Peptides against a protein of PDB entry 6B4E. Designs and how they scored, part 18

Target 1, 295 residues: chain A of PDB entry 6B4E
Amino acid sequence: TNFDKISKMFWHYKDKIAQIKQDIVLPIKKADVNVRNLLSRHKRKINPKFGQLTNSNQQLFKIQNELTQLINDTKGDSLAYHWILNFIAKAVVHQAETEVRVKPESALPLGKLTLYLLVQFPELQELFMARLVKKCPFVIGFTCEIDTEKGRQNMGWKRNNENKWEDNTSYDERMGGILSLFAIITRLQLPQEFITTTSHPFPIALSWHILARICNTPLNLITNTHFVILGSWWDAAAVQFLQAYGNQASKLLILIGEELTSRMAEKKYVGAARLRILLEAWQNNNMESFPEMSP

## One batch from the design tools (peptide; aimed at target 1 A205 W208 H209)

Design b2_p13_6_s1 (made by RFdiffusion4, then SolubleMPNN; from b2_p13_6, 6 letters changed)
Fold by OpenDDE base, seed 3:
Structure b2_p13_6_s1 (fold): chain B 295 residues (1-295), chain A 13 residues (1-13)
Amino acid sequence: as target 1 above (295 residues)
Amino acid sequence: MNPIDELLKDPVF
């Protein structure tokens, strides 16, 4: 693992967030009143759509079509188009932080919707990845120390209005929710209409990077959160990961489930205990995936 | 891309 490369990637996306603010978010505040009104209306229509997802493909397709139309309505103004995509990127990540956090299997319909939008609107890809890295650096296998305020901020820790840090459980659950979404995206096949003409924007290889980079992370930087997000990844993608990489996938699952947990056993991390249970379930031929969506 | 070549770009220890 080249940690310098990962750090450069991390800071690239941090810079991208700053660029988005300067070039997209702030300029819209000074845009024509008609553009601002259009975007306000579209925002109100788009925002509830992510919470309307169910385990139904029919409902998914309906929402895909509705969002596609709403986004296309903004293409006549490049700034408005990029603003609405940035809003969508933020909304999707927020849904992962809230709903996927408490119902991990909801990552599947959300991931399908997100992947569809990422392919339909390629400009969403950098906006979405920047938001993911800002909120959950684990998606690129980035880790830094959290003994400093800046370190915690870099790792996506939040403070409330009283400058109090969120509790460890809340942070772990949020990171798990976001990573579940990303894991799902990486393991999904492209929609049938794109599979022969388009490359996957966030392929299963990115899941490999997450696992490998965490395994190679200095042990003094490994926390309970690392094990929580590995468990979340496992539930979301382990079956499909094994299908994609076979024996090499098995080796990596053993490394995270057995070797990494053993190396950190003295810490008695709850997330590590859960990951051991997942490993044992797999060894007993009981590896589960999220249920497939209904027609 | 050959999956093996991609895996080697970020090897496990």
Scores: peptide ipSAE 0.050, ipTM 0.757, DockQ to the pose 0.136
OpenDDE base, seeds 1, 2, 4, 5: peptide ipSAE 0.032, 0.036, 0.021, 0.025; ipTM 0.692, 0.711, 0.663, 0.679

Design b2_p13_6_s2 (made by RFdiffusion4, then SolubleMPNN; from b2_p13_6, 7 letters changed)
Fold by OpenDDE base, seed 1:
Structure b2_p13_6_s2 (fold): chain B 295 residues (1-295), chain A 13 residues (1-13)
Amino acid sequence: as target 1 above (295 residues)
Amino acid sequence: MNPIDELLKDPEF
């Protein structure tokens, strides 16, 4: 693992967030009233769609079509188009932080929707990845110390209105929710209409990078959150990961489930205990995945 | 990046 490369990627996306603010978000505040009104109407129509997802593919396809039309309506103005895509990127990650956090299986319909939008609107890819890395650096296997305010901020810790850090449980759950979404995206096949014309924007290899980079992370930087997000990843993608890489996948699952947890045993991390349970379930031929969506 | 190459690296390095 090249940690310098990972750090460069992390800071690239931090810079991208700043650029998005300057070049997309702030200019729209000064845009023509008609453009602002259009975007306000579209925002109000788009935002509820993520909460309308269910375990139904039919409902998913309906929402995909509705969002596609709403986004296409903005293409006549480049700034408006990029603004609406940035809004969608933020909304998807927010849905992962809130809904997937409490209902992990909801990552599947959200991931399917997101993957469709990422392929249909390629400009969404950088906007989405920047938002993911800002909120959950684990998606690229980035880790830093959290004993400083800057370190906590870099790792996506939030402060409330009273300038207090969020609780450890809240942070762990949010990171788990975001990573579950990303893991799902990496293990999904492209929609049939895109398979022959487009490469997968965030392929299963990115899941490999997450696991390998965490395994190579200095042990003094490993926290309970690392094990929580590995458990979230496991629930979301382990079955498909094994299908993709076979015996090599098995080795990596053993490394995270057995070796990494053993090296950190003295810390008695709850997330590590859960990951061991997942490993044991797999060893007993009882690896579970999220339920498939209904027609 | 070859995923296998990452796996073959020692976690201590």
Scores: peptide ipSAE 0.021, ipTM 0.661, DockQ to the pose 0.083
OpenDDE base, seeds 2, 3, 4, 5: peptide ipSAE 0.021, 0.020, 0.020, 0.019; ipTM 0.658, 0.649, 0.667, 0.639; seed 5 fails the geometry check

Design b2_p13_6_s3 (made by RFdiffusion4, then SolubleMPNN; from b2_p13_6, 6 letters changed)
Fold by OpenDDE base, seed 5:
Structure b2_p13_6_s3 (fold): chain B 295 residues (1-295), chain A 13 residues (1-13)
Amino acid sequence: as target 1 above (295 residues)
Amino acid sequence: YNPIDELLKDPVF
């Protein structure tokens, strides 16, 4: 694992967030009133769509079509188009932080919707990844110390209006929700209409990177959160990961489930205990996956 | 501590 490369990638996306604010968010405030009104209406229509997802593919396709139309309506103005995509990127991540956090299986319909949009609108990819890395650096296997304010900020910790850090449980759950979404995206096949013409923008290889990079992270930087997000990843993608990489996947699952948990046993992390249970279930031929969506 | 060698650091199909 090249940690310098990972760090460079992390800071690339941090810079991208600053660029988005400068080049997209702030300029739109000076845009024509008609454009601003259009975007305001579209924002109001788009925002509730993510909460309207269910375990139904029919409902998913309906929402995909509605969002596609709304996004296409902005293509006449490049700034408006990028603004609406950035809004969508933020909204998807927010949904992961709130709904997926408490109902991990909801990552499946959200992930399918997101993957469709990422392929349909390629400019969303960089915007979405920047937002993911900002909120949950674990998606690229980045870890730093959290003993400093800057370190906590880099790892996506939030402060309230009173400048108080969020609770550990809240942070762990948010990271788990975001990671669940990303894991689902990496293990999904492209929609049938794209499978022969487009490469997967965030393929299963990115799950490999997450696991490998965490396993190679210095042990003094490993926290309960690492095990929580590994457990979230496991629920979301372990079955498909094994299907994709076979014996090589098994080696990584053993490394995270057995070796990494054993190395950190003295910490008695709750997340590590759960990951051990998941490993044992797999060893007993009882690995579970999220239920498939209905037609 | 590095549990992953050069063969496991990157995806192998």
Scores: peptide ipSAE 0.031, ipTM 0.735, DockQ to the pose 0.112
OpenDDE base, seeds 1, 2, 3, 4: peptide ipSAE 0.026, 0.023, 0.026, 0.026; ipTM 0.697, 0.678, 0.694, 0.712

Design b2_p13_6_s4 (made by RFdiffusion4, then SolubleMPNN; from b2_p13_6, 6 letters changed)
Fold by OpenDDE base, seed 1:
Structure b2_p13_6_s4 (fold): chain B 295 residues (1-295), chain A 13 residues (1-13)
Amino acid sequence: as target 1 above (295 residues)
Amino acid sequence: MNPIDELLADPVF
């Protein structure tokens, strides 16, 4: 693992967030009133769509079509188009932080919707990835120290209105929710209409990167959160990961589930204990995946 | 390490 490259990627996306604010968000505040009104109406129509997802592919396709129309209505103005995509990127990540956090299996319909949008609107890819890395650097296998304020900020920790850091459980659960969504996206097949024309924007190889990079992370930087997000990834993608990489996948699952947990045993991390349970379930031929969506 | 190299390489703790 080249950690210098990962750090460069991390800072690239941090810079992208600053750029998005400067080039998209702030300019829209000064845009024509009609454009601002259009975007306000579209925002109100788009936002509830993510909560309307179910385990139904039929419902998914309906929402995909509705969102496609709403986004297409903005294409006549490049700034408006990029603004609405940035809004969607933020909304999807927010849904992961709130709904997927408490109902991990909801990552599947959300991930399918997101993957569709990422392919249908390629400009969403950089906006979405920048938001993901900002909120959950684990999606690229980035880790830094969290003993400083800047380190915590870089790792996506939030402060409340009283300037108090969020509790460890809240942080862990949010990171788990976001990582679950990303893991799902990486393991999904492209929609049938795109398979022959487009490459997967966030393929299963990115799951490999997450696991390998965490395994190569200096042990002094490994926290309970690392094990929590590995457990979230496991629930979301381990079955499909094994299907994709076979024996190499098995080795990596053993490395995270057995070796990494063993090396950190003195810390008695709850996330590590859960990951061991997942490993044991797999060893007993009881690895579970999220239920498939209905037609 | 490129993605292919990373896929082929075993993690080192």
Scores: peptide ipSAE 0.025, ipTM 0.675, DockQ to the pose 0.118
OpenDDE base, seeds 2, 3, 4, 5: peptide ipSAE 0.023, 0.024, 0.027, 0.023; ipTM 0.680, 0.673, 0.695, 0.674; seed 4 fails the geometry check

Design b2_p13_7 (made by RFdiffusion4)
Pose (drawn by RFdiffusion4):
Structure b2_p13_7 (pose): chain A 295 residues (1-295), chain P 13 residues (1-13)
Amino acid sequence: as target 1 above (295 residues)
Amino acid sequence: ALDSDILNLHFEP
């Protein structure tokens, strides 16, 4: 892995976040009353819909249809359309760092909803990817030091209610949740309405890049967070990763489960212990996936 | 960093 190229990719998405603020978010303050009224009303109607998802496919379709109508209502104004898509991208990532953090299997319905929106509204793709990378750089394998305040900001750290950094557990759980959503998206087949006509925008090869880049990361930059997101990724995508790459995926899973954990053993990282348990469960023919969605 | 022949592989999205 050429980590200079990974850094260039990271800063590309950081620049995209700045461009979104300049060209989409700030100009909306100057939009006409019809646009402001529509966006104010629609953002209220959109916000709770992500939490209304359940393990039921019928409910997923209902929410997809409701959101598709609301988004289509904004298409008459390119700026309003891009603003509501940016709002949705932020809301989905927030849902991943809250609800998926507590209930990892809720990444499956949320991932199906997000993938559907990503192909129904393709302008969402760049907005969503930039948001993921800003909030969880592990999705592209970016890692930097966190000894400095800027490094902590680069890696997606947040502050609590007194300018102190959130505890390590809160950060690790958020990163797992976010990365779990992205991991689900990379291993999902497109919905039937698009599978016959469209290339998957974030395919399974992106999961290969995450694993390979963590395994290639200098060991002095590895933290408990790397093991936590790999465990979250495993729960969400390891079965399909093997289906895609076979013996090569097996070699990579062994590398992360046996070698990466062994090299960092002195650190006694909690996430490394769980990743070893996942490796042993697979070796005992008991690899799990999230239960498929109910009707 | 880790050293393995498997890490010489790269897949295009």

Design b2_p13_7_s1 (made by RFdiffusion4, then SolubleMPNN; from b2_p13_7, 5 letters changed)
Fold by OpenDDE base, seed 5:
Structure b2_p13_7_s1 (fold): chain B 295 residues (1-295), chain A 13 residues (1-13)
Amino acid sequence: as target 1 above (295 residues)
Amino acid sequence: PLESDILKLSVEP
């Protein structure tokens, strides 16, 4: 693992966020009133869509079509198009922070929707990844110290207007929610209409990177959050990960479930304890996956 | 590191 490269990638996306603000978000405020009105209406229509997802594929397809139409309506203006995609990127991540956080299985329909949009609108990919990395650096296996204000900010910790940090539990749950979504995306197959013409934008190999990079992270930087997100990943993708990489996947699951937890045993992390339980369930041939969606 | 000791698959994209 080359952590210098990972850091460079992290800061690349941080810079991208700043660039998005300067080149997309701020300019729209000065755009033609008709464009602003269009985007305002579209925003209001798009926002509730993510909460309308269920375990139904039929409902998913309906929402996909509705969002596709709404996005296509903006293509006549490049700035408007990029603005709406950036809005969607933010909204998807926000949904992970709120709904997936409390109902992990909701990551499946959200992930399917997101993957469809990422393929249908390729310009969404960089916008989405930048937002993911900003909110949850774990998605690329980045970790830094959190002993400083800057370190906490870099790792996605939120601070309120009174400069109070969010609770540890809140942070852990948010990170778990975002990571669950990303994990689902990496393990999903492309929709049938794209599978022969397009490469997967965030393939299962990215799950490999997350696990391997965390395993190679200096132990003094490993926190309860690392184990929480690994557990979230496990629930979301472990079955499919094993199917993809076979024996090599098994080795990596053992590394995170047994070796990493053992090395950190003195810390008595709750997240680590849960991960051990997941490992044991797997060893007893009781590994669980999210249920498939209904037709 | 753990990955290099046990696994041969690349960690980088």
Scores: peptide ipSAE 0.019, ipTM 0.659, DockQ to the pose 0.482
OpenDDE base, seeds 1, 2, 3, 4: peptide ipSAE 0.016, 0.017, 0.015, 0.019; ipTM 0.634, 0.627, 0.619, 0.656

Design b2_p13_7_s2 (made by RFdiffusion4, then SolubleMPNN; from b2_p13_7, 7 letters changed)
Fold by OpenDDE base, seed 3:
Structure b2_p13_7_s2 (fold): chain B 295 residues (1-295), chain A 13 residues (1-13)
Amino acid sequence: as target 1 above (295 residues)
Amino acid sequence: PLEHPILSLEVEP
């Protein structure tokens, strides 16, 4: 694992966030009133769609079509188009922080919707990845110290209006929600209409990167959050990961479930305890995945 | 199964 390269990637996306603000978000505030009104209306229509997802594929397809139409309506204006995609990127991540956080299986319909949009609108890919890295740098296997204010900010910690840091449980759950979504995206097959003509934008190899990079992270930087997100990843993608990489996947699952937890046993992390339970379930031939969606 | 990415599986001792 080349941590210098990972760090460069992390800062690339941090710079991308700044660029998005400068080149997309701020310019729209000064745009023509008609454009601003259009985007305001579209925002109001788009925002509730993510909460309307269920375990139904029919409902998913309906929402996909509705969003596709709304996004296509903005393509005549490049700035408006990029603004609406950036809004969607933010909304999807927000949904992961709130809904997936409390109901992990909701990552499946959200992930299917997101993957569809990423393929249908390729310009969404960099916008979405930048937002993911900002909110949850674990998605690229980045870790830094959290003993400083800047370190906590880099790792996606939030402060309230009184500059008080969020509690550990809240942070862990948010990171778990976001990572669940990303894990689902990496293990999903492309929609039928794209599978023969398009490459997967965030393939299962990115899950391998996450696990391997965490395993190679200096132990003094490993926290309870690392184990929480590994557990979230496990629920979301372990079955499909094993299908993809076979014996090599098994070795990596043992590394995170047994070796990493053992090395950190003195910390008595609750996330590590949960990961051990998941490992034991697998060893007893009881590995579970999220239920498939209904027709 | 897919060929796995060339990443180190070594953990810090």
Scores: peptide ipSAE 0.036, ipTM 0.702, DockQ to the pose 0.070
OpenDDE base, seeds 1, 2, 4, 5: peptide ipSAE 0.033, 0.031, 0.030, 0.031; ipTM 0.702, 0.716, 0.690, 0.718

Design b2_p13_7_s3 (made by RFdiffusion4, then SolubleMPNN; from b2_p13_7, 7 letters changed)
Fold by OpenDDE base, seed 5:
Structure b2_p13_7_s3 (fold): chain B 295 residues (1-295), chain A 13 residues (1-13)
Amino acid sequence: as target 1 above (295 residues)
Amino acid sequence: PLSHPILSLSVEP
């Protein structure tokens, strides 16, 4: 694992966030009043749709079509188009932080919707990835120390208005929610209409990167959160990961489930204990996946 | 306790 490369990638996306603010978010405030009004109306229509997802594919397709139309309405103005995509990127990640964290299986419909939008609107890809990395650096296997304020900020820790850090449980759950969404996206097949014409923007190989990079992370940087997100990933993608890579996948699952947890046993991390349970379930031929969506 | 990575693995399959 080349950690210098990972760090460069991390900072690339941090810079991208700053660039988005400067070139998209701030300029729109001075845009034509008609454009601002359009975006305001679209924002209000788009925002609730992510919460309207269910385990129904029919409902998913309805929402996909509605969002597609709303996004297409902005294409006449490049700034407006990029602004609405950035808004969507933020909204999707926010949904992962709030809904997926408490109901992990909701990552499936959200992931399907997101993957569709990423393919339909390629400009969303960099906007979405930048937002993911900002909020949850684990999606690219980045880890740094959290003993400093800057380190915590880099790892996506939030402070309230009183400069108080969020509690560990809240942080763990948010990271787990975001990682669950990303894991789902990596293991989903492209929609049938795109499978022959487009490559997967965030393929299953990115799940491999996450696991391998965490396994190669210095042990002194490994925290309970690492095990929490690995457990979240496992629930979301382990079955499909095994299908994709076979014996090589098995080796990596054993590394995270057995070897990494064993090396950190003295810490008695709750997340590690859960990961052990998942490993044991797999060893007993009882690996579970999220149920498929209904028609 | 060990402070080093578990093993050197490629980041790609």
Scores: peptide ipSAE 0.022, ipTM 0.612, DockQ to the pose 0.307
OpenDDE base, seeds 1, 2, 3, 4: peptide ipSAE 0.017, 0.018, 0.020, 0.020; ipTM 0.613, 0.627, 0.606, 0.635

Design b2_p13_7_s4 (made by RFdiffusion4, then SolubleMPNN; from b2_p13_7, 5 letters changed)
Fold by OpenDDE base, seed 1:
Structure b2_p13_7_s4 (fold): chain B 295 residues (1-295), chain A 13 residues (1-13)
Amino acid sequence: as target 1 above (295 residues)
Amino acid sequence: PLESDILSLEVEP
């Protein structure tokens, strides 16, 4: 693992967030009133759709089509188009922080929708990844110290209006929700209409990166959150990960489930305990995955 | 960091 490379990637996306604000968000405030009104209307139409997802593929396809039409309506204006995509990126991540956080299996329909949009609108990819990395650096296997304010900020910790850091449980759950979504995306097959024409923008190899990079992270930087997000990843993608990489996947699952947890046993992390349970379930041939969506 | 041969086999996208 080249941590210098990972750090560079992290800061690339941090810079991208700043760029998005400068080049997309702020300029639109000065745009033509008709454009602003259009985007406002579209925003109102788009927002509810993420909550309308169910375990039904039919419902998914309906929402995909509706969003496609709404996004296409903005393509005549590059700034408007990028603004709406950035909005969608933010909305998807927000959904992960809220709904997926409390209902991890909801990551599946959300992930399918997101993957579709990422392929259908390639410009969404950088916008989405930047938002993911900002909110949850674990998606690229980035870790830094959290004993400083800047470190906590870099790792996606939030402060409330009283300048108080969020509690550990809230942070862990948010990170878990976001990571669940990303994990799902990495393990999903491309929609049938794109398989022969497009490469997967966030393939299963990125799950490998997450696990491997965490395993190579200095132990003094490993926290309960690392185990929480590994557990979230496990629920979301372990079955498909094993299917993809076979014996190599097994080795890596053992590394995170057994070796990493053992190395950190003195910390008595709750997340680590859960990960051990997941490992044991797998060892007993009882690994579970999210239910597949209905037609 | 954990020592394992598999960790050196990071799959590139």
Scores: peptide ipSAE 0.030, ipTM 0.720, DockQ to the pose 0.916
OpenDDE base, seeds 2, 3, 4, 5: peptide ipSAE 0.029, 0.028, 0.029, 0.029; ipTM 0.714, 0.694, 0.700, 0.704

Design b2_p13_8 (made by RFdiffusion4)
Pose (drawn by RFdiffusion4):
Structure b2_p13_8 (pose): chain A 295 residues (1-295), chain P 13 residues (1-13)
Amino acid sequence: as target 1 above (295 residues)
Amino acid sequence: EENLLNEINSIEP
């Protein structure tokens, strides 16, 4: 892995976040009354819909249809359309760092909803990827030191209610939940309405990049967070990763489960212990996936 | 294996 290229990719998405603020978010303050009213009303209607998802496909379709109508209502104004898509991208990532953090299997319905929106409204793709990378750089394999305040900000750290950094556990759980959503998206097939006509925007090869880049990261930059997101990724995508790459995926899963954990054993990372358990469960023919969605 | 890695590495975000 050429980590200079990974850094260039990271800063590209960081620049995109700045461009979104300049060209989408700030100009909306100057939009006409009709646009402001529509966006104010629609953002209220959109916000709770992500938490209304369940394990039921019928409920997923209902929410998809409700959101599609609300988004289509904004297409008469390119700025309002891009603003509501940016709002949705932020809301989906927030849902991943809150509800998926507590209930990892909720990443499956949320991933199906997000993938549907990503192909129904393709302008969402760049907005969503930039948000993921800003909030969880592990999705592209970016890692930097966190000894400095700027490094902590680069890696997606947050502060609590007193300018102190959130504890390591809170950060690790957030990163797992975000990366778990992205991992689900990379292993999902497109919905039937698009599977016959459209290329998957974030395919399974992106999961290969995450694993390979963590395995190629300098060991002095590896933390418990890398093991936590790999465990979260495993729960969400390891079965399909093997279906895609076979013996090569097996070699990579062994590398992360046996070798990466062994080389960092002195650190006694909690996530490394769980990743070893996942490796052993697979070796005992008991690899799990999230239960498929109910009717 | 090399050809597969070239195909995988052809895809980027």

Design b2_p13_8_s1 (made by RFdiffusion4, then SolubleMPNN; from b2_p13_8, 5 letters changed)
Fold by OpenDDE base, seed 1:
Structure b2_p13_8_s1 (fold): chain B 295 residues (1-295), chain A 13 residues (1-13)
Amino acid sequence: as target 1 above (295 residues)
Amino acid sequence: DEELLEEIESIEL
């Protein structure tokens, strides 16, 4: 694993976030009142859509169409278009942080919606990835120390209004929620209408990179969170990952579930214990996936 | 994928 390359990717997306603020978010505040009013109306219509997702594909398709129309209404103004896509990127990640963390299976409809939007609106891809990396660096297998304020910030730790760090449990759950969404996206097939014309923007190989990069991470940097997000990934994508890569997938699952957990046994991480249980379930031919959505 | 295989082979657990 080339950690220098990963670090460069991490900082690329950090720079992208700064660029988005400077070139998209701040300029809209100075835009024409009609543009600002349009975007405010669209924001109000778009934001509830993510909470309207259910386990129904029919409902998903309805929301996809509604969002597509709302986004297309902004294409006449490049700045407005990019602003609305950035808003969507933020809203999707926020939904993962809030809803998916408490209901992991909700990652499936959210992931399907997100993948559709990523393909339908390619400019969303960089905006979304930048937001993901900022909030959950684990999506690219980036890890740094968290014994410094800067290290914690880089790893996506939040402070409240009183400048107090969030609780470990809250951080773990948020990271798990975001990683679940990303894992789902990587293992989903493209919608049928795009299969012949478009490549998958975030393919299953990105899941491979997450696992491999975590396995190669210096052990002194491995925390409970790493095991929590690996468990979240496992629930979201392990079945499809095995289908994609077969024996090589099995090697990685054993590496994270058996070898990495064993190396860190002295820490008695709760996340590691859960991952061990998932490994054992798989070894007993009882690997589970999220239920498929209804028609 | 050769790149993916190289990543596994590089793992020293």
Scores: peptide ipSAE 0.269, ipTM 0.880, DockQ to the pose 0.110
OpenDDE base, seeds 2, 3, 4, 5: peptide ipSAE 0.261, 0.164, 0.127, 0.042; ipTM 0.877, 0.829, 0.796, 0.746

